Peptides against a protein of PDB entry 6NYY. Designs and how they scored, part 28

Target 1, 212 residues: chain A of PDB entry 6NYY
Amino acid sequence: KHFEQAIERVIGGLEKKTQVLQPEEKKTVAYHEAGHAVAGWYLEHADPLLKVSIIPRGKGLGYAQYLPKEQYLYTKEQLLDRMCMTLGGRVSEEIFFGRITTGAQDDLRKVTQSAYAQIVQFGMNEKVGQISFDLPRQGDMVLEKPYSEATARLIDDEVRILINDAYKRTVALLTEKKADVEKVALLLLEKEVLDKNDMVELLGPRPFAEKS
Target 2, 212 residues: chain A of PDB entry 6NYY as posed
Amino acid sequence: KHFEQAIERVIGGLEKKTQVLQPEEKKTVAYHQAGHAVAGWYLEHADPLLKVSIIPRGKGLGYAQYLPKEQYLYTKEQLLDRMCMTLGGRVSEEIFFGRITTGAQDDLRKVTQSAYAQIVQFGMNEKVGQISFDLPRQGDMVLEKPYSEATARLIDDEVRILINDAYKRTVALLTEKKADVEKVALLLLEKEVLDKNDMVELLGPRPFAEKS

## One batch from the design tools (peptide; aimed at target 1 H36 G60 T102)

Design b2_p17_8_s1 (made by RFdiffusion4, then SolubleMPNN; from b2_p17_8, 5 letters changed)
Fold by OpenDDE base, seed 2:
Structure b2_p17_8_s1 (fold): chain B 212 residues (1-212), chain A 17 residues (1-17)
Amino acid sequence: as target 1 above (212 residues)
Amino acid sequence: MLPDFSHSRTGLSLEDL
């Protein structure tokens, strides 16, 4: 309890119990978080869900928390499934509401950063090739790019392709699992917080063994 | 550098842009 609350405070910030969401916004958050939770549940290389919450904290309206694996090496497949899980909220909003919100901003930032890192830092794209360049950090001087404008355009195109492929994969998954997303969202609206045991009770055991 | 995928935060305020 105290340790979990400390982690939650670090991740989400302080509970904003005074922040009353309108019912429609709360519903949006529930389906968004359900999208993350279900995507993470059914993606082999996603980390297992620890907790999902629609209680507003700090700057967030909801969150999903996963147990990270202690790993130093990542495959393309692992990074793709992480991108898909991260897109799960946005995809859920599209599937259930036919509209998208600003709620996915942090998710899209992470997906964008991951896609660029895969292509320009890890050499994971065949068209761009086996290259590695440092990405500018927030606050770094805009150094001149060590590659041509033609290469910059190619990078931008391949980033869009990678993100769109992850998006399409997530749409396919959450469309197949649409009933499960709805079950999780409805239970979130009731309980506001779900853990791994709630997910097992609702969806059955996660189909992938937790790699220790 | 890869982002932290261990958690998602939904609904960041426009003031954080």
Scores: peptide ipSAE 0.305, ipTM 0.824, DockQ to the pose 0.449
OpenDDE base, seeds 1, 3, 4, 5: peptide ipSAE 0.301, 0.303, 0.301, 0.305; ipTM 0.821, 0.820, 0.823, 0.825

Design b2_p17_8_s2 (made by RFdiffusion4, then SolubleMPNN; from b2_p17_8, 6 letters changed)
Fold by OpenDDE base, seed 3:
Structure b2_p17_8_s2 (fold): chain B 212 residues (1-212), chain A 17 residues (1-17)
Amino acid sequence: as target 1 above (212 residues)
Amino acid sequence: MLPDFSYSTTGTSLDDL
């Protein structure tokens, strides 16, 4: 209990008991978080879900927390599944509401950063090739790009393709698992916080063995 | 550098608007 609360404070910040969401916004957050939870549940290379919450905190209206594996090396497949899990919230909003919200801003930032890193830092794209450039960090002087404008356009195109492929994969998954997303969202609206055990009770055991 | 995928957050804090 005390340890979990400490982690929650680090991830989400303090509970904002004064922040009352309208019922429709609370519903949107529940389905958004359910999308993350279900995507992470059914993607092999996603990290196991630890906790999901729709209680507003200092850092967000809802959150999902995962137990990261100690990994120093990531495969292209692992990074794709992480992107899909991260897109799960946005995709859930689209599937259930036919509209998208600003709620996915942090998710899209992470997906964008990951996609660029895969292509220009890790050489994981066949068209761009086996290259590795330092991406300017926020606050670094915009150094001239170490590549041509043609290469810049190619990178931008391949980033868009990679993100769109991850998005389509997530749409396919959450469409197949639409009933599970609904179950998780409804239970979130009731309990506001779910853990791994709640997910097991609701969806059954995660189909992938926890590689400890 | 990869982003931190250990958590996701929905929405921005009012301070970031």
Scores: peptide ipSAE 0.332, ipTM 0.814, DockQ to the pose 0.448
OpenDDE base, seeds 1, 2, 4, 5: peptide ipSAE 0.304, 0.292, 0.293, 0.265; ipTM 0.809, 0.803, 0.800, 0.790

Design b2_p17_8_s3 (made by RFdiffusion4, then SolubleMPNN; from b2_p17_8 with S1M H7Y A8S K9R)
Fold by OpenDDE base, seed 2:
Structure b2_p17_8_s3 (fold): chain B 212 residues (1-212), chain A 17 residues (1-17)
Amino acid sequence: as target 1 above (212 residues)
Amino acid sequence: MLPDFSYSRTGTSLEPL
């Protein structure tokens, strides 16, 4: 309990129990978080869901928390599934509402950062090649790029391709699992917080063994 | 550097834009 609350505080900040969302916004948050939860459930290389909540906090309207593996090396497949899981909220909004919100801003930031890191730091793109450049950190001086404008355009194109591929993969998955997303969203609207056991009861066991 | 994928959150600061 205390440890979970500490993590929740880091992730979401303090609970804003006085913040009443309009029913439509609450529904949007529920389906957004359900998208994350279900994507993480059915992606092999995603981390297992620990908790999902639609209780507003200082840093968000809802959140999904996963149990990270202690790992130092990441494969392309692992990074792709993490991107897909992170896109799950945006994709769920598109599937269920036919519109998107600002709710995915942090998710898209993470996806964008991951895609650039894969291409320009980890050399994971065949067209860009086996290169590694430091990405500017927030507050770093805009140093001159160590590559040409042609390379910059190539990087931008390949980043878009990678993100779009992750997006399409997530659309396919959550379309297949649409009924499960709805079940999770409806249960979130009822309980506001779900854990791994609630997910097992609702969806059955996660199809992938938890790698210790 | 990879972002922290251990969590996702809906929205940003609840402070009015």
Scores: peptide ipSAE 0.390, ipTM 0.830, DockQ to the pose 0.490
OpenDDE base, seeds 1, 3, 4, 5: peptide ipSAE 0.390, 0.387, 0.383, 0.384; ipTM 0.832, 0.820, 0.833, 0.829

Design b2_p17_8_s4 (made by RFdiffusion4, then SolubleMPNN; from b2_p17_8 with S1M A8S K9R)
Fold by OpenDDE base, seed 2:
Structure b2_p17_8_s4 (fold): chain B 212 residues (1-212), chain A 17 residues (1-17)
Amino acid sequence: as target 1 above (212 residues)
Amino acid sequence: MLPDFSHSRTGTSLEPL
């Protein structure tokens, strides 16, 4: 309990019990978080869900928490499934509401950062090639790019392709699992917080063995 | 550097512009 609360404070910040969401916004958050939860459940290389919540905390209206493996090496497949899981909220909003919100801003930032890192730091794109450049950190002066404007355009195009492929994969998955997203969202609206056991009761055991 | 995928945060309040 105390340790979980400490982790929750680090991840989500302090509970904002005073933040009353309108029923429609609360519904949007529930389906958004359900999208993350279900995507993570059915993606092999996604980390297992620990907790999902629609209780507002700090700067967030909801959150999904995963148990990351202690790993130093990441494959393209692992990074793709993590991108898909991270897009799960945005995709769920689109599938269920036919509209998107600002709720996915942090998710899209992470997806964008991951896509650029894959292409320009890890050399994971065949068209851009086996290159590695440091990405400017927040606050770094715009140092001259160590590559041409033609390479910059190619990088931007391949980043968009990678993100769009992850998005399409997530749309396909959550469309197939639409009923499961609905079940999770409805249960979130009732309980406000779900754990791994709630997910097992609702969806059955996760199809992928937890690589310990 | 890869971002932290261990959690998602929905509805990050836009700091007032």
Scores: peptide ipSAE 0.303, ipTM 0.815, DockQ to the pose 0.461
OpenDDE base, seeds 1, 3, 4, 5: peptide ipSAE 0.292, 0.303, 0.295, 0.294; ipTM 0.813, 0.813, 0.818, 0.817

## One batch from the design tools (peptide; aimed at target 1 H36 D47 G62)

Design b2_p18_1 (made by RFdiffusion4)
Pose (drawn by RFdiffusion4):
Structure b2_p18_1 (pose): chain A 212 residues (1-212), chain P 18 residues (1-18)
Amino acid sequence: as target 2 above (212 residues)
Amino acid sequence: VMLTESASNHNAAHATPS
């Protein structure tokens, strides 16, 4: 048990128990984290889940703890299911509320950087073609693009097609599983954390083979 | 009520620049 609190501390950050939220904020954060939980539960190539919390941890209001699959060859489908898991947060607080918040900002930086990487860096697109470019990092102040402007116009169109296909895939997921999202978040308001075991108590066994 | 901070923090795997 003392080891599992260390794995979480290094990955997650400091865990602020006293930084309380308003009752209309905890209701939002629970619906946001349940989106990450339920979409990560029903998708095939998404990571196995360890723990979902609504307690503020670091630069965040909620926290989700995953077990990333150690694999060296991501396919096209294995990257879509990681995108559809990340976008699940905004989707759940949009189905239930209608109001979208600024809390999905770091969920959208990961979707954006995992879309440029498929199109520009890998060869995962038809319109751009099988062309690889050295994509700049965050600490790399980009001087000029290694391709034209009409190509940049072609890239940012395809990123919009890619994320809005990931968005629609998750809206079609958390409406079919709308009631299961509400089951998860109502326990998150009661018990501020959920292990894997009490998610099996809610949702049954996960319907995919998972190696632990 | 509108949120002023990030509503999530996690370690999910994804693609990044090399």

Design b2_p18_1_s1 (made by RFdiffusion4, then SolubleMPNN; from b2_p18_1, 12 letters changed)
Fold by OpenDDE base, seed 2:
Structure b2_p18_1_s1 (fold): chain B 212 residues (1-212), chain A 18 residues (1-18)
Amino acid sequence: as target 1 above (212 residues)
Amino acid sequence: MELTKNASVDNVRYLEPR
């Protein structure tokens, strides 16, 4: 307990015990996190969930911890599943509430960055082709793009297509698993913190072998 | 060959208040 709390403090910061979320906001957080958790559970190339929490901390309203895979090379399929898992919160909000919140901003940033990287760094898009350009880092002077405006538009279009495809895939998955998302969300509202064992008890064993 | 650290390998995901 004390050791876990110490790790949680390092990872999540101090609990904002004084931050009382409105019940509806807490519900939104629970379903958002449940969407991520369930998407990650049923996507082969998603990182295994270790812990999910809806206890507000210095860094967020909720968080999830994953067991990272030590890998340096990623396939398109792996990147797609990671994008889908990252979209799980937004998709859950849409499915259950018929509305979206600002909570997915960081998720959308990550998805956007991944999509651009796939298209302009990894050469993973057939229309754009086998190109690789460095994405401007935050704070770097936007040097002239090494490609035409037409290519820039094509890149932007293909990024949107890729993200929309990931979104649709996530909608399909979480719609199929809607009852599981609800179970996880309700249990989160009760316990505020779930671990891998709670997920196994609730959903059964993850259908994908954890690569040791 | 600097294997660009894939920026998205965060072991922790946060739902940020905004």
Scores: peptide ipSAE 0.286, ipTM 0.734, DockQ to the pose 0.061
OpenDDE base, seeds 1, 3, 4, 5: peptide ipSAE 0.253, 0.141, 0.184, 0.262; ipTM 0.719, 0.677, 0.685, 0.726; seed 3 fails the geometry check

Design b2_p18_1_s2 (made by RFdiffusion4, then SolubleMPNN; from b2_p18_1, 12 letters changed)
Fold by OpenDDE base, seed 2:
Structure b2_p18_1_s2 (fold): chain B 212 residues (1-212), chain A 18 residues (1-18)
Amino acid sequence: as target 1 above (212 residues)
Amino acid sequence: MELTKNASVDNTRYLEPR
C-alpha cells in the first residue's frame, strides 16, 4: 500500500481529494478511463492493466496504469495495439457521448509521437521506406529536416493514416465491447478505483496469457 | 538510437484543461 501510493505520487502527483467534478465530467472521466481499460484488456499486445482510477491526481482527472513488459524491441503489431489502447479513452467518449473533450490531449500526444517514430525512426512505413531520422527533442533547435518538403508531406500523410487506422480499430473493438466499457465505467463511478481483480470479476479473465 | 528500458509503470491520463 505505501509503496503503491509512493509510485502513484511520483506518476500522478498528489491526490486532489478536494477537487469536485461536476457529475457529467466525472461520468466523462469514468467512460474515458473505461475505454482505456477495456481496450487494453482485449488487445493482445497491450500491456497488462494494473489499476484504473477516476480520483484526480496532479493534472489528471483519471488514469489507467499498466505494467509494461521489460523489452527493448517492439513490433508494428505491438505498437499498433499500444496506440489503440491509448486511443481507448477518446474512442469511448465518441461512442458514448457523441462528443470529444480536451482530456485526451496527453493520449493524442503519445499516439502522435509513436506514429512519427514508427515512420521516421523505425522505418515501419512502406511508402516512406527504410529511413531513420532523429525526431527533434523538445527544446532542440529545429535543424533543417534531412528530407525534402515532399517527403515531409508524405510523412505527415502516413502519420495521419496510421493514427486513423488505429482509431478505426479501436472504434471497432470498443463498439463490439460497448457493454463491457459501460460495466467498467459504472463500476468506476461506484468504486472510483479498480484493479486487475475487479476487471476479472467484471469481465472474466483477460483472454491473453500474461507473458511472465 | 540507444535502446532504452521500458519504464516500470506506464499510464494514460485524462488531463485537466489547460
Scores: peptide ipSAE 0.338, ipTM 0.795, DockQ to the pose 0.070
OpenDDE base, seeds 1, 3, 4, 5: peptide ipSAE 0.055, 0.034, 0.025, 0.029; ipTM 0.685, 0.656, 0.621, 0.636

Design b2_p18_1_s3 (made by RFdiffusion4, then SolubleMPNN; from b2_p18_1, 11 letters changed)
Fold by OpenDDE base, seed 4:
Structure b2_p18_1_s3 (fold): chain B 212 residues (1-212), chain A 18 residues (1-18)
Amino acid sequence: as target 1 above (212 residues)
Amino acid sequence: MELTRNASTDNVRHLEPR
């Protein structure tokens, strides 16, 4: 208990005991986090879920915590599954509510950054090719792009394709697992916090062997 | 075990209010 609380404080920040969400907002958070949790459960290359919470902490209304793999090299497939897991919250909102919220802003930022990195830094796009350019850092004077405007348009198009493919993959997965997302969301509304064991009890063992 | 926040892999996803 004390050790877990200490880890939670370090990772999530202090509980915002003063932030009372309306029941409908709390429901949205529960389904959003359930989307992340279930996507991470059923994606082979996603990081294993450690904890999911709908208790507001720091700047977040909810969070999902994953066990990082000690991994230095990432495949395109691994990056795709990570993108899908990151989109799980937004996709869950769409599937269950037929509406999207501002809650996915950080997720979309991460997905966007990953997509650009894959295309312009890692050379993972066949149309753009085996190129690697440094992305302008926030605050760097945008010096002349090291590529043409035609290449810029191609990059932008391929980024959208990659994100849309990840989105569609996530929609397919969470639609197939819709009942599991519902189970997780409902249990989150009851317990506010779920761990890996709660997920195993709800969904069964994760279908992918944990790399020990 | 120091959970080294490797800066690049945000192992924590946050739903942030606007």
Scores: peptide ipSAE 0.159, ipTM 0.685, DockQ to the pose 0.068
OpenDDE base, seeds 1, 2, 3, 5: peptide ipSAE 0.035, 0.153, 0.118, 0.137; ipTM 0.648, 0.692, 0.690, 0.696; seeds 1, 2 fail the geometry check

Design b2_p18_1_s4 (made by RFdiffusion4, then SolubleMPNN; from b2_p18_1, 11 letters changed)
Fold by OpenDDE base, seed 1:
Structure b2_p18_1_s4 (fold): chain B 212 residues (1-212), chain A 18 residues (1-18)
Amino acid sequence: as target 1 above (212 residues)
Amino acid sequence: MELTENASVDNVRYLEPR
């Protein structure tokens, strides 16, 4: 209890009890977070969900907390499932509301960064090949790219393809599990916070054995 | 309340392994 609260404070900051979301915004957040939670539940290589909340904290309107596996090496499949989980909020909004919001900005940034890293740092794209370049950090002098403009265009195209593939995979998953997303969203609107046990009660046991 | 450009709904904070 105290340790979890301490982790929540470090991760989420102070609960902004003063930030009252409009009911429609709170509904959007609930379905967004439900999308993340359900995607993470049904993706084999996603990290297990610990907690999902629609209580605003710091700059976030909601959050999902996962237990990361202590791993130094990631497979392409693991990175894809993480991308899909990260897109779960945006996809849920599209499926349920037929509209997209600014709520997915940080998610899209993370997905974009992951896609570029896979292609230009990890050599995980067949067309670009076995290359590894450092991504310019914000504020680094944009030195000349160590590759041609043709390679730059190829990288940009393959990044878009990878993100679109992850998006389509997430759409397929959350469309199949649409009723589960709705159940989670509705329960979030009632409880504001769900844990792993709430998810098990609602959806049944996670279909993947927790690799201890 | 205008969702300011910086309103990240999701702070998926991965506990980065130290």
Scores: peptide ipSAE 0.036, ipTM 0.656, DockQ to the pose 0.298
OpenDDE base, seeds 2, 3, 4, 5: peptide ipSAE 0.026, 0.212, 0.023, 0.026; ipTM 0.571, 0.705, 0.578, 0.586; seeds 3, 5 fail the geometry check

Design b2_p18_2 (made by RFdiffusion4)
Pose (drawn by RFdiffusion4):
Structure b2_p18_2 (pose): chain A 212 residues (1-212), chain P 18 residues (1-18)
Amino acid sequence: as target 2 above (212 residues)
Amino acid sequence: SNNNSGFNPETLRNLYAE
């Protein structure tokens, strides 16, 4: 047990128990984190989940703990299911509330950087073609693009097609599984954390083979 | 803001894809 609190501390950050939220904020954060939980539960190539919490941990209001699959060859479908898991947060607080918050900002930076990487860096697109470019990092102040402007126009169009296909795929997921999202978040308001076991108590066994 | 440890694009860029 003392080891599992260390794995979480290094990955997650400091865990602020006293930084309380308003009752209308905890209701939002729970529906946000349930989106990450349920979409990560029903998708095939998404990571197996360890723990979901609504307690503030580091630069965040909620926290989700995943077990990333150690694999060296991501396919096209295995990257879409990691995008559809990440976008699941905004989708759940949009189905239930209608209002969208600024809490999905770091969820959208991961979607954006995983879309440019498929199109620009890998060869995962038809319109741009099988062309690889050295994509700048965050600490790399980009001087000029290694391609034209019409190509940049072609890239940012395809990123919008890619994320809005990931968005629609998740809206079609958390409406079919709308009641299971509500089951998860109502326990998150009661018990501020959920292990894997009490998610099996809610949702049954996960319907995919998972290696642990 | 919300913290999420499910996916890391930096790790993606150090690997192979198909």

Design b2_p18_2_s1 (made by RFdiffusion4, then SolubleMPNN; from b2_p18_2, 10 letters changed)
Fold by OpenDDE base, seed 4:
Structure b2_p18_2_s1 (fold): chain B 212 residues (1-212), chain A 18 residues (1-18)
Amino acid sequence: as target 1 above (212 residues)
Amino acid sequence: SFLNTGFDPDKLLELQVE
């Protein structure tokens, strides 16, 4: 308990009690976070959910916190499931509201970064091949790309394909689990914060054994 | 070396305000 709270403060910052969301915005946040939570629950290679909250903290209106495993090596499957979990909020908004919000900007940034890293740093794309280039850091004037314009176009195309595949996978999952997303969202609107035990009570045990 | 997986384990999945 005390250790978890300390981690939450370091990661999430201070709760902003001063941000009063309108009921419709709070509903959007609840369904967004429920999308993350449910996607993470039913994806084998996603990290276990620790906490989900619709209490605003820092610049976030809500958050899902996961317990990452200490690992140095990631498989393509693990990265895909993490992408899907990260897209869960956006997908939930689409499924339940038929509209999308700006709230997923950070999620999309993470997914985009992961997709580029997989293709140009980890050599995980068959068309691009076994290459590893440093991605320009934010603020670096990339004067010259280490690859041709044709390669640049190929990379961009394969990034879009990878993200789209992750998106479609997430849509399929959350459509199948739509009732579970609804249950989580409604419970979030009541309790504002859910933990792993709340999720087990609501959805049953996570279908994947926690690798100890 | 932290593999730039795009996912920071120390970061929350957050709905961000503009």
Scores: peptide ipSAE 0.190, ipTM 0.778, DockQ to the pose 0.063
OpenDDE base, seeds 1, 2, 3, 5: peptide ipSAE 0.042, 0.189, 0.170, 0.189; ipTM 0.612, 0.780, 0.768, 0.780; seeds 1, 5 fail the geometry check

Design b2_p18_2_s2 (made by RFdiffusion4, then SolubleMPNN; from b2_p18_2, 10 letters changed)
Fold by OpenDDE base, seed 1:
Structure b2_p18_2_s2 (fold): chain B 212 residues (1-212), chain A 18 residues (1-18)
Amino acid sequence: as target 1 above (212 residues)
Amino acid sequence: MFFNSGFDPERLLELQVV
């Protein structure tokens, strides 16, 4: 309890109990976080959900917290499922509201960064090939790209393809599990915070064995 | 060797205010 609260304070910051969201915004947050939670629940290579909250903290209106696995190596399949989990919020908004919000900006940033890393650092794209380049960091002098403009265009195209594939996979999953997303979102609106046990009670046990 | 996939090491997915 105290250790978990300390971790929550370090990770999430102080709860902004004074920030009153409009009911429609709170609903959007609940469905967004439910999308993350359900995607993570039904994706084999997603990290296990620890907590999902719609209580505002810092700049976040809600969050899904996962147990980090100490992994030094990631497969392409693992990275894809993580991308899908990360897109879960945006996809949930699309499915339930027919509109998208700015709330997914950080999610899209993470997905974009992962897609570029897979293609230009990890050599995981067949068209681009077995290449590994350092991604420019903020503040690095714009050094000439070690590849042609044609290769740059190819990279950009393959990044979009990878993200779109992850997005489509997430849409398919959350459409199939639409009722589960709704259940989680509604329970979030009631409890504001859910843990793994709440998810088990609501959805049943996670269909994947916890890799101990 | 830890491969940075671009994911948050804290494993938080947050809906953020812009």
Scores: peptide ipSAE 0.231, ipTM 0.747, DockQ to the pose 0.073
OpenDDE base, seeds 2, 3, 4, 5: peptide ipSAE 0.021, 0.022, 0.212, 0.021; ipTM 0.599, 0.618, 0.722, 0.604; seeds 3, 4, 5 fail the geometry check

Design b2_p18_2_s3 (made by RFdiffusion4, then SolubleMPNN; from b2_p18_2, 12 letters changed)
Fold by OpenDDE base, seed 2:
Structure b2_p18_2_s3 (fold): chain B 212 residues (1-212), chain A 18 residues (1-18)
Amino acid sequence: as target 1 above (212 residues)
Amino acid sequence: MIFNSGFDPDELLEKQVV
């Protein structure tokens, strides 16, 4: 219990029990987090879900916690599934509400960073090729790009393509699993926190063996 | 209002320098 709470504080910050979400906002959060959870459940290379919560913590309104594998090397396929999982919240909002919210800002930031890293750091894009440039960190002086403006445009285009492909993949998945997203969202609204066992009870066992 | 997915891309970048 104490250790889990410590991890939760590190990941989510302090519980803001005083933050009363409007019922409609709480509903949005539930479906958003359900989208992450279900996407992660049905994506082979997604990390196993540990916990999903709609209790506001720190700067977050909800979160999905996954058991990170101690992996130092990631494949393109793994990174794609991770992107899809990260997009699961935004996609769920679109599917269920026909609208998008600002809630996915951090998710989109993460997806964007991952996409750029894949293309310009890991050389995972065929059009851009086997290149590796350091991405400016937040706060670093924008040094001159080591590539032309034409290359920059190509990179930007390929990043957009990669993200859009991940988005479409996530839309297809969560549309197929729409009923499962609904089940998770409704149970979240009731319990506020779900664990892996709750997910198994709702959805059945995860179709992918946990690579321990 | 930021939904925090348990994924930190910055952490991945630091770990992957082989």
Scores: peptide ipSAE 0.087, ipTM 0.724, DockQ to the pose 0.532
OpenDDE base, seeds 1, 3, 4, 5: peptide ipSAE 0.123, 0.069, 0.065, 0.090; ipTM 0.741, 0.716, 0.709, 0.731; seeds 1, 5 fail the geometry check

Design b2_p18_2_s4 (made by RFdiffusion4, then SolubleMPNN; from b2_p18_2, 10 letters changed)
Fold by OpenDDE base, seed 1:
Structure b2_p18_2_s4 (fold): chain B 212 residues (1-212), chain A 18 residues (1-18)
Amino acid sequence: as target 1 above (212 residues)
Amino acid sequence: MFLNTGFDPEKLLELQVE
């Protein structure tokens, strides 16, 4: 309990009880976070859900918190499932509202960074090949890229393909589980905070054994 | 809105450099 609260404070900051969201915005947040939660529930290589909240905090309007495994090595399949889970919020908004919001900006940044890392650093793309280049960090002098402009275009194209594949996979999953996303979103609107037990009561046990 | 999965591409990059 105390350790979880400490982690929540470090990750989420102070709850902004004074920030009143409009009902429509709160609904958008609930469905967005439900998308993350449900995607994580039904993706084998996603981290276990700890908590999902639509209470505004310093860093966001809502969040899904997962227990990361201490892993030093990631497979391509694991990275894909993490991308899909990260896209779950955006996809949920599309499925339920037929529109997208700015709420997914940080999610899209993470997905973009992961996709570039997979292709440019981990050699996980067949067309680009077994290459590893350092990604420029913010503030690094824009040194000449160690590859041609043709390679740059290929990288950009393959990044887009990878993200689109992850997006399509997430759309397929959350469309199949649309009723579950709705259940989670509605319960979030009532309770504002859900834990793993709430998810089990609502959706049944997670279909994947928790690899300890 | 944010997802906290512990998945940080920058941290993954750091782990690959070590």
Scores: peptide ipSAE 0.038, ipTM 0.597, DockQ to the pose 0.462
OpenDDE base, seeds 2, 3, 4, 5: peptide ipSAE 0.028, 0.017, 0.020, 0.129; ipTM 0.580, 0.522, 0.518, 0.741; seed 5 fails the geometry check

